# Peptides against a protein of PDB entry 3JWR, part 247

Target 1, 323 residues: chain A of PDB entry 3JWR
Amino acid sequence: TRELQSLAAAVVPSAQTLKITDFSFSDFELSDLETALCTIRMFTDLNLVQNFQMKHEVLCRWILSVKKNYRKNVAYHNWRHAFNTAQCMFAALKAGKIQNKLTDLEILALLIAALSHDLDHRGVNNSYIQRSEHPLAQLYCHSIMEHHHFDQCLMILNSPGNQILSGLSIEEYKTTLKIIKQAILATDLALYIKRRGEFFELIRKNQFNLEDPHQKELFLAMLMTACDLSAITKPWPIQQRIAELVATEFFDQGDRERKELNIEPTDLMNREKKNKIPSMQVGFIDAICLQLYEALTHVSEDCFPLLDGCRKNRQKWQALAEQ
Target 2, 298 residues: chain A of PDB entry 3JWR as posed
Amino acid sequence: TRELQSLAAAVVPSAQTLKITDFSFSDFELSDLETALCTIRMFTDLNLVQNFQMKHEVLCRWILSVKKNYRKNVAYHNWRHAFNTAQCMFAALKAGKIQNKLTDLEILALLIAALSHDLDHRGVNNSYIQRSEHPLAQLYCHSIMEHHHFDQCLMILNSPGNQILSGLSIEEYKTTLKIIKQAILATDLALYIKRRGEFFELIRKNQFNLEDPHQKELFLAMLMTACDLSAITKPWPIQQRIAELVATEFWEQGDQVGFIDFVCTQLYEALTHVSEDCFPLLDGCRKNRQKWQALAEQ

## One batch from the design tools (peptide; made by RFdiffusion4, then SolubleMPNN)

Design b2_p19_4_s4 (from b2_p19_4, 9 letters changed)
Fold by OpenDDE base, seed 5:
Structure b2_p19_4_s4 (fold): chain B 323 residues (1-323), chain A 19 residues (1-19)
Amino acid sequence: as target 1 above (323 residues)
Amino acid sequence: SPLFEKAFAELLERAASLP
């Protein structure tokens, strides 16, 4: 395609020029082509292209395929969300110095997972899918959408001309897919809530050890969540704009819940309760976000900008809640 | 508050997705 030809022939700017190592990064001013160029740079600067012998054209095609399999009519859970998740992962690996703590295979899996973790998202949560008796709810009992996202990821990876993992051995391929699956499933916040206590306790007791396979898996899950939620850490103007996109999508679901399911939506998804957004955001930060970024900062002090951003945004939301 | 955290946790266990 013309798009593929343009991408494959383009000069890829440096990570410095693209600012993709910055925790304060914003994609708002970037074209779709520029987001694809940023993605190529992430793979290159993490040495994934070289170490796993990726063909440039295949990587370009894969990126475009991933982007194409996000819906354009979804307010928040679209390509830009996945791209921002991957950018936060890249920043955490580079600027946050987490790269030094992981294997190349784990890094490969995390980057693919970050880009793929919400593939074909429909703008509704697992609760809606379950309550609407969607066919996917018959296939999976828990983490319904996350299983679907992984299935989409696998489909793309196996599609002709998109096989970026073709240079891996059979064992490396199997391991990579396992980690990708675990990472995508970890983005189910219900699983995060169930598992985070173990992670926080290990940190509190100074017993956290990445050489332990179970603790490694746990850390990768927490890191995925930290990147997935990273909008809450962004500079206030960026965070506020993203919060509006999230609210739009949630209110659209709430409207569908009323119309299609004949149920009253929760406050979070109720358009009539828009005035409660600031207080709900404070509650979300306190209940979900702060401890995670504190723990992540404990693993790597260079991740502090994420924690600092989260704290600053809590203050901003609290000030709005008091008006 | 612990109560508020519990309420959000329960909501998220049901909804499974936020930002």
Scores: peptide ipSAE 0.029, ipTM 0.701, DockQ to the pose 0.153
Fold by OpenDDE base, seed 4:
Structure b2_p19_4_s4 (fold): chain B 323 residues (1-323), chain A 19 residues (1-19)
Amino acid sequence: as target 1 above (323 residues)
Amino acid sequence: SPLFEKAFAELLERAASLP
């Protein structure tokens, strides 16, 4: 395609030029081509292209395929969300120095997972999918969308000309896919809530050890969630804009819940309760975000900008809630 | 807010309880 030719022939700017190492990164000013260039740079600077012998054209095709399989009519859970998740992962690995704590296969898996974790998202949560009796709800009992996202990821990875993992041994391939699956499934907030207590306890007791395979898996899950939720850490103007996108998508779901399911939406998804957004954001930060970024910062102090951003945004939302 | 935590937990429980 013309798009592939353009991407494959383009000079890829440095990570410094693209500012993709910054936790404060924003994609708002970037074209789709520039987001793809950023993605190439992430793979390159993490040594994934070299270490796993990725062909440039194959990587370009894969990136474009991933982007294509996000829906354009979804307000928040689109390519830009996936791209921002991957950028946060890249920043956490580089600037946050988590790269030094992980294997190349784990890094490869996390980056692929971050880009792929919401593939073909429909702008509705698992509860809606289940209550609407969607065909996907018949295939999966829990984490319905996350299983679908992984299926889409696997489909793309196995598609002709998109096989970025072709340079891996059979064992490396199996390991990578296992980690990708676990990482994508970990983005189900229900699973996060279920597992986070174990992680926080290990950190609190100073017993956290990445050499333990179980704790490694737990950490990768927490890291995925931290990147997935990283919008809450962004500079206030960026945070506000993203919060508007999230609210738009949630209100769209709430409207559909009323119309299609005859259900009164929760406050979070109720357009009539828009005035509660600031207080709900404070609640979200307190209930879900703060402890995670605190724990992540304990694992790597260089991840502090995520925690600091989250704290600053809590203050901003609290100030709005008091108005 | 305890109310938000409860509402969010309920949302998550609904998501988890779905066969």
Scores: peptide ipSAE 0.030, ipTM 0.689, DockQ to the pose 0.356; fails the geometry check
Fold by OpenDDE base, seed 2:
Structure b2_p19_4_s4 (fold): chain B 323 residues (1-323), chain A 19 residues (1-19)
Amino acid sequence: as target 1 above (323 residues)
Amino acid sequence: SPLFEKAFAELLERAASLP
């Protein structure tokens, strides 16, 4: 395609020029081509291209294939969300110095997972999929969409001309796919809530050890969630804009719940209760986000900007909730 | 993100429904 030719021939700017090491990064001003260039830079600067002998054209095609398999009519869970998740992962690995704590295969898996974790998202949550009796709900009982996202990820990785993992040994390939699957499944917040207590207790007791395979898996899951939620850490103008996108998608689901399922939506998905957004955001930060970024900062102090951003946005949302 | 709040609310509802 012309898009592939343009991407493959383009000079990839430095990470410094692209600002992709910044936790404050915004994609709002970036074209689709620039997001793809940023993604190439992430793979390159993490040494993934060199270490796993990726062909440039294959990587370019894979990135474009991933981007193409996100829906354009979904307000939040689209390519830009996946891209921002991957950028936060990159920043956490580089600026947050987590790269030195992980293997190359883990880093490879996390970056692929971050980009792929919401593939073919339909703008509705697992509860809606289940209640609407969607065919996917018959295939999977739990984490329905996350299983689907992984299936889409696997399909793309195995598609002709998209095989970015062809340089891996059979064992490396199997390991990478296992980690990708676990990382994508970990983005189900239900699983996060179930598992986070173990992580926080390990941190609290100073028993956290990445040399333990179970704790490593747990950490990768928490890191994926931290990157997936990272919009809450962004500078306030960026946070507000992303919150609007999320609200739009949730209200669209709520409208569909009324129309298609004849149910009253929850406050979060109820367009008529938009005035509750600030208080709900405070609740979300307190219940889900703060402890995670505190724990992550304990693992690596250089991740503090995520925690600081989350705290600052809590204050902003609280001020709006009091108005 | 409100998306996470719903997942959280649903999770809280599920957790509350666990005996």
Scores: peptide ipSAE 0.037, ipTM 0.733, DockQ to the pose 0.183; fails the geometry check
Fold by OpenDDE base, seed 3:
Order: sequence, then structure tokens, then C-alpha cells
Structure b2_p19_4_s4 (fold): chain B 323 residues (1-323), chain A 19 residues (1-19)
Amino acid sequence: as target 1 above (323 residues)
Amino acid sequence: SPLFEKAFAELLERAASLP
């Protein structure tokens, strides 16, 4: 395709030029091509291209395939969300120095997972999928969409000309897929809530050890969540804009819940409760975000900008809630 | 916010009801 030719022939700017190591990064001004260039740079600078012998054209095609398999009519859970999740992962690995704590296969898996974690997202949550009796709800009992996202990820990875993992041994491939699956499934906030207590206790007791395979898996799950939710850490103008996208998608779901399911949506999904957004954001930060970024900062102090951003945005949302 | 917690709890309950 012309798009592939353009991408494959383009000079990829440095990570410094692209600012993709910044926790404050914004994609708002980037074209789709530029987001793809950023993605190439992430793979390159994490040594994934070299270490796993990725062909440039195959990587370009894979990136474009991933991007194409996000829906354009979804307000938030689209390519830009996946891209921002991956960028946060890259920043956490580089600027946050998490790279030094992980294997190349884990890094490979995390980056693929971050880019793929919401593939074919439909702008509705697992509860809607379940209540609508969608065919996916018959295939999977828990984490319905996350299983679907992984299936989409696997389909793309196995598609002709998209096989970025072809340089891996069979064992490396199996390991990578296992980690990708675990990482994508970990983006189900229900699983996060279930597992986070173990992570926080390990940190609190100073017993956290990445050499333990179980704790490693737990950490990767927490890191995925931290990147997935990283919009809450962004500078306030960026945070506000992203919050509007999230609200738009949630309200669209609520409208569908009324129309298609004949139910009153929860306040989070209820367009009529727009005035509750600031207080709900404070609650979200307190209940879900703060302790995660605190714990992540304990693993690597260089991740502090995520925690600091989250705290600052809490103050901003609180101020709005008091108006 | 108690509102978010409630909305999230409802989400979790529905997710837990899935086999």
C-alpha cells in the first residue's frame, strides 16, 4: 500500500526529537504517520529490532495492521489510546529505568501488548457485552473484551507479512505469547483490583523481588495497568482533553444502554450526570490510581513523574468538584 | 467518589457473574 511504502521509506526521527521518553508526552498534534514512526522508534531503541531480527518492512506492516484494527468511530479506545499506552510503557522502560529490570522477551511482549491491548474495542465495557448477550460473552466468561483483544493480537501476529516474531525460537515465541496474553488480560480493571493487594503488600513489606517468577508476572500486570491508565498522570490540559474523550465514550455507552437494553446507566455512563465528572475523577484517582503509581515509584523512583502527575490532577479535579 | 466506586463495583459484580 501507499501508506506502507511511505512509512517504510521514511527516516525515523530520534526518540529525543519525538519526545517519546517524556512522561508528559502528547500525541494530539501527531499525524497517524508520525505515531507509526514513534512506534518504530520504540521498537528500535528498546533493541527489539536488532535482538529479534525484525525486518523493517514487516514491522511497518505490523504497526499499520495494528492501527487499522482499532475502530475509528470509538471516542477513546482507539489507536491513539493504544499508542499512548505504548508510549507510556516506553517512557517507563527508558526514563523510568524499568528496562534494566526486565528481559528482552518481557520488553518485547509488553510493547506488543500495550499496542494491542484494546484491538477492535467497540466503545463498550465487559458489562455491556455481557448484558447485551453478545456472541463474545458466550466464548469468554471473564475479561471478555481482553480475551478478544488478545485473539485479535494473535491473528495479526500470524498474518502474512506481519510476523514480527518470526526471528524467535519456538520457546521464545511461546514465552512471548504467554506474556502478551497475561499483559492484555491484566488490563481488565477487575483483575487489577483482585491482584493489586498482593503487589502493594510486597512493596510495603519490602519483600518485592523481580527474580521471583510469580512476582515478575504480578509486576508486569501492574505495569500494564499503570500505562493503560496513564492519561490520569498527564499535564492538566492533556488530562482534561482525554477525560472528555473518555466521558464521550462512556456517555455513548450509557445512551446505548438506555436504547438497546432499556436500563438506566450508572452515573459514570450517564450523560445527565456530567456535572459529577470531577468528583468521579477524584474517586477514580483515590480508589484506583494513586496507590498504583506510589507502588511503581517504589520499584523505580524514576517513575515519580507518573505519581506526581496523578497527584496534581487530583487537586485540579477536586477544585472543580468544589465549584 | 462514592459514585465511581459504586459504578465500578457494579461492573465488577457483573463481571464476576460470568462463568
Scores: peptide ipSAE 0.030, ipTM 0.687, DockQ to the pose 0.420; fails the geometry check

Design b2_p19_5_s1 (from b2_p19_5, 8 letters changed)
Fold by OpenDDE base, seed 4:
Structure b2_p19_5_s1 (fold): chain B 323 residues (1-323), chain A 19 residues (1-19)
Amino acid sequence: as target 1 above (323 residues)
Amino acid sequence: SADEALVKQLLADVEAAYA
């Protein structure tokens, strides 16, 4: 395609030029082509292209395929969300120094997972899919969307000309796919809520050890969630804009719940309760985000900008809630 | 406590929205 030709022939700017190492990064001013160029730079600067012998054209095709399999009519859970998740992962790995704590296969898996974690998202949560008796609800009992996202990820990875993992051994390939699956499934916030207590307790007791395979898996899950929720850490103008996108998508679901399912939506999805957004954001930060970024910062102090951003946004939301 | 109940409710609301 013309898009592939343009991407494959383009000079890829440095990570410094693209500012993709910054935790404060915003994609708002970037074209789709520039987001793809940023993604190439992430793979290159993490040494994934070299270490796994990725062909440039194959990587370009894969990126474009991933982007194409996000829906344009979804307000928040689209390519830009996946791209921002991957950028936060890149920043956490580089600027946050987490790269030094992980294997190349884990890094490869996390980056692929971050880009792929919401593939073909429909702008509705698992609860809606279950209650609407969608065909996907017949395939999976729990984490319906996350299983679907992984299936889409696997489909793309196996598609002709998109096989960015072709340079891996059979064992490396199996390991990578396992980590990708676990990482995508970890983005189910219900699973985060269930598992986070173990992680926080290990941190609190100073018993956290990345050499333990179970603790490594737990950490990768927490890191995925930290990147997935990273909008809450962004500079206030960026945070506000993303919060509006989330609210739009949630209210669209709530409207559908009323119309299609004849149910009263939860407050977060209730357009009539828009005035509660600031207080709900404070509640979300306190209940979900703060402890996660505190724990992540404990693992790597260079991740502090995420925690600091979250704290600053809590203050901003609290000030709005008091108005 | 009242605070514990509030936290549980917030967690349930978040789970209902994001999961």
Scores: peptide ipSAE 0.119, ipTM 0.788, DockQ to the pose 0.194
Fold by OpenDDE base, seed 2:
Structure b2_p19_5_s1 (fold): chain B 323 residues (1-323), chain A 19 residues (1-19)
Amino acid sequence: as target 1 above (323 residues)
Amino acid sequence: SADEALVKQLLADVEAAYA
């Protein structure tokens, strides 16, 4: 395609020029081409291209295929969300110095997972999929969409001309896919809620050890969630805009719940209760976000900007809730 | 406690929305 030709021929700017190492990064001003260039830079600077012998054209095609398999009619869970998740992962690995704590296969898996974790997202949550009796709800009992996202990820990875993992041994490939699956499934917030207590307790007791395979898996899950939710850490103008996208998608679901399911939506998905967004954001930060970024900062103090951003945004939302 | 119940409900609401 013309898009592939343009991407493959383009000079990829440095991570410094692209600012993709910054926790404060915004994609708002970036074209789709620039987001793809950023993605190439992430793979390159993490040494993934070299270490796993990725062909440049194959990587370019894969990136474009991933982007293409996000829906354009979904307000938040689109390519830009996946891209921002991956950028936060990159920043956490580089600026947050988590790269040195992980294997190359884990890094490879996390980056692929971050980009792929919401593939073909439909702008509705698992509850809606289940209640609407969608065909996907017949395939999976729990984490319905996350299983679908992984299936889409696997489909793309195995598609002709998109096989960025062709340089891996069979064992490396199996390991990578296992980690990708676990990472994508970990983005189900229900699983985060179930597992986070173990992580926080290990941190609190100073017993956290990445050399333990179970704790490693747990950490990768927590890191995925931290990147998936990273919009909450962004500078306030960015946070507000992303929160509006989330609200738009949730309200669209709520509207469908009324029309299709004849139910009253929850406050978070109720367009009539948009004035509660600030207080709900405070609640979200307190219930989900703060402890995660605190724990992540204990693993690597260089991740503090995420925690600091989250705290600052809590203050901003609280101030709005008091008006 | 009342606070624990509130936190639990908030977690359930967030889970229902984001999962």
Scores: peptide ipSAE 0.113, ipTM 0.788, DockQ to the pose 0.187
Fold by OpenDDE base, seed 1:
Structure b2_p19_5_s1 (fold): chain B 323 residues (1-323), chain A 19 residues (1-19)
Amino acid sequence: as target 1 above (323 residues)
Amino acid sequence: SADEALVKQLLADVEAAYA
């Protein structure tokens, strides 16, 4: 395609020029081509292209295929969300120095998972899929969308000309797919809530050990969630804009719940309760975000900008809730 | 505590929204 030719022939700017190592990164001013260039740079600077012998054209095609399999009519859970999740992962690996704690296969899997974790997202949550009796709800009992996202990821990885993992051994391939699956499934916030207590307790007791395979898996899950939720850490103008996108998508679901299911939506998805957004954001930060970024900062102090950003945004939301 | 109950409810609401 013309898009593939343009991407494959383009000079990829440095990570410094693209600012993709910054936790404060914003994609708002970037074209789709520039987001793809940023993605190439992430793979290159993480040594994934070299270590796994990726062909440039295949990587370009894969990136464009992933981007194409996000829906444009979804307000938040689109390519830009996946791209920002991957950028936060890249920043956490580089600026946060987590790269030194992980294997190349784990890094490869996390980056693929971050880009793929919401593939074909429909702008509705698992609860809506279940209540609407969608065919996907018959295939999976839990984490319905996350299983679908993984299936889409696997489909793309196995598609002709998109096989970025072709340089891996059979064992490396199996390991990578296992980690990708676990990482995508970990973005189900229900699983995060279920598992986070174990992680926080290990940190609190100073018993956290990345050499333990179970604790490694747990850490990768927490890191995925930290990147997925990273909008809450962004500079206030960026955070506010992303919160508007999230609210738009949630309100769209709430409107559909009323119309299609004859159900009154929850406060988060109720357009009539827009004035409660600031207080709900404070609650979300306190209940979900703060402890995660605190724990991540204990694993790597260089991740402090995520925690600091989260704290600053809590103050901003609290100030709005008091008006 | 009342705070724990509120946190649990908020967690449930967040889980219902994002899960």
Scores: peptide ipSAE 0.116, ipTM 0.790, DockQ to the pose 0.227
Fold by OpenDDE base, seed 5:
Structure b2_p19_5_s1 (fold): chain B 323 residues (1-323), chain A 19 residues (1-19)
Amino acid sequence: as target 1 above (323 residues)
Amino acid sequence: SADEALVKQLLADVEAAYA
């Protein structure tokens, strides 16, 4: 395609030029092509292209395929969300110095997972899928959408000309796919809520050890969630704009719940309760976000900007809630 | 406590919304 030709021939700017190492990064000013260039830079600077012998054209095609398999009519869970998740992962690995704590296969898997974790998202949550008796709800009992996202990820990875993992041994390939699956499934917030207590307790007790395979898996899951939720850490103008996108998508679901299912939506999805957004954001930060970024900062102090951003945004939302 | 109940409800709402 012309798009592939353009991407493959383009000079990829440095990570410094693209500012993709910054926790404060915003994609709002970037074209789709520029987001793809950023993605190439992430793979390159993480040494994934070199270490796994990726062909440039194949990587370009894969990136474009991933981007194409996000829906444009979804307000928040689109390519830009996936891209921002991956950028946060890149920043956490580089600026947050987590790269030195992980294997190359784990890094490869996390980056692929971050980009792929919401593939073909439909702008509705698992609860809606279940209650609407969608065909996907018949395939999976739990983490319905996350299983679907992984299936889409696998489909793309196996598509002709998209096989970025062809340089891996059979064992490396299997390991990578396992980690990708686990990482994508970890973005189910229900699983995060279920598992986070173990992680926080390990940190609190100074018993956290990345050499333990179970704790490694747990950490990768927490890191995925931290990147997935990283919008809450962004500078206030960026965070506020993203919160509007989330609210739009949630309200669209709530409207559908009323119309299609004849149910009253929860407050987060109720357009009539828009005035509760600030207080709900404070609650979300307190209940979900703060402890995660605190724990992550304990693993790597260089991740502090995420925690600091979260704290600052809590203050901003609290001020709005008091008006 | 009332606060614990509120947190629990919020967690449930967040889980329902984002999961």
Scores: peptide ipSAE 0.138, ipTM 0.796, DockQ to the pose 0.179

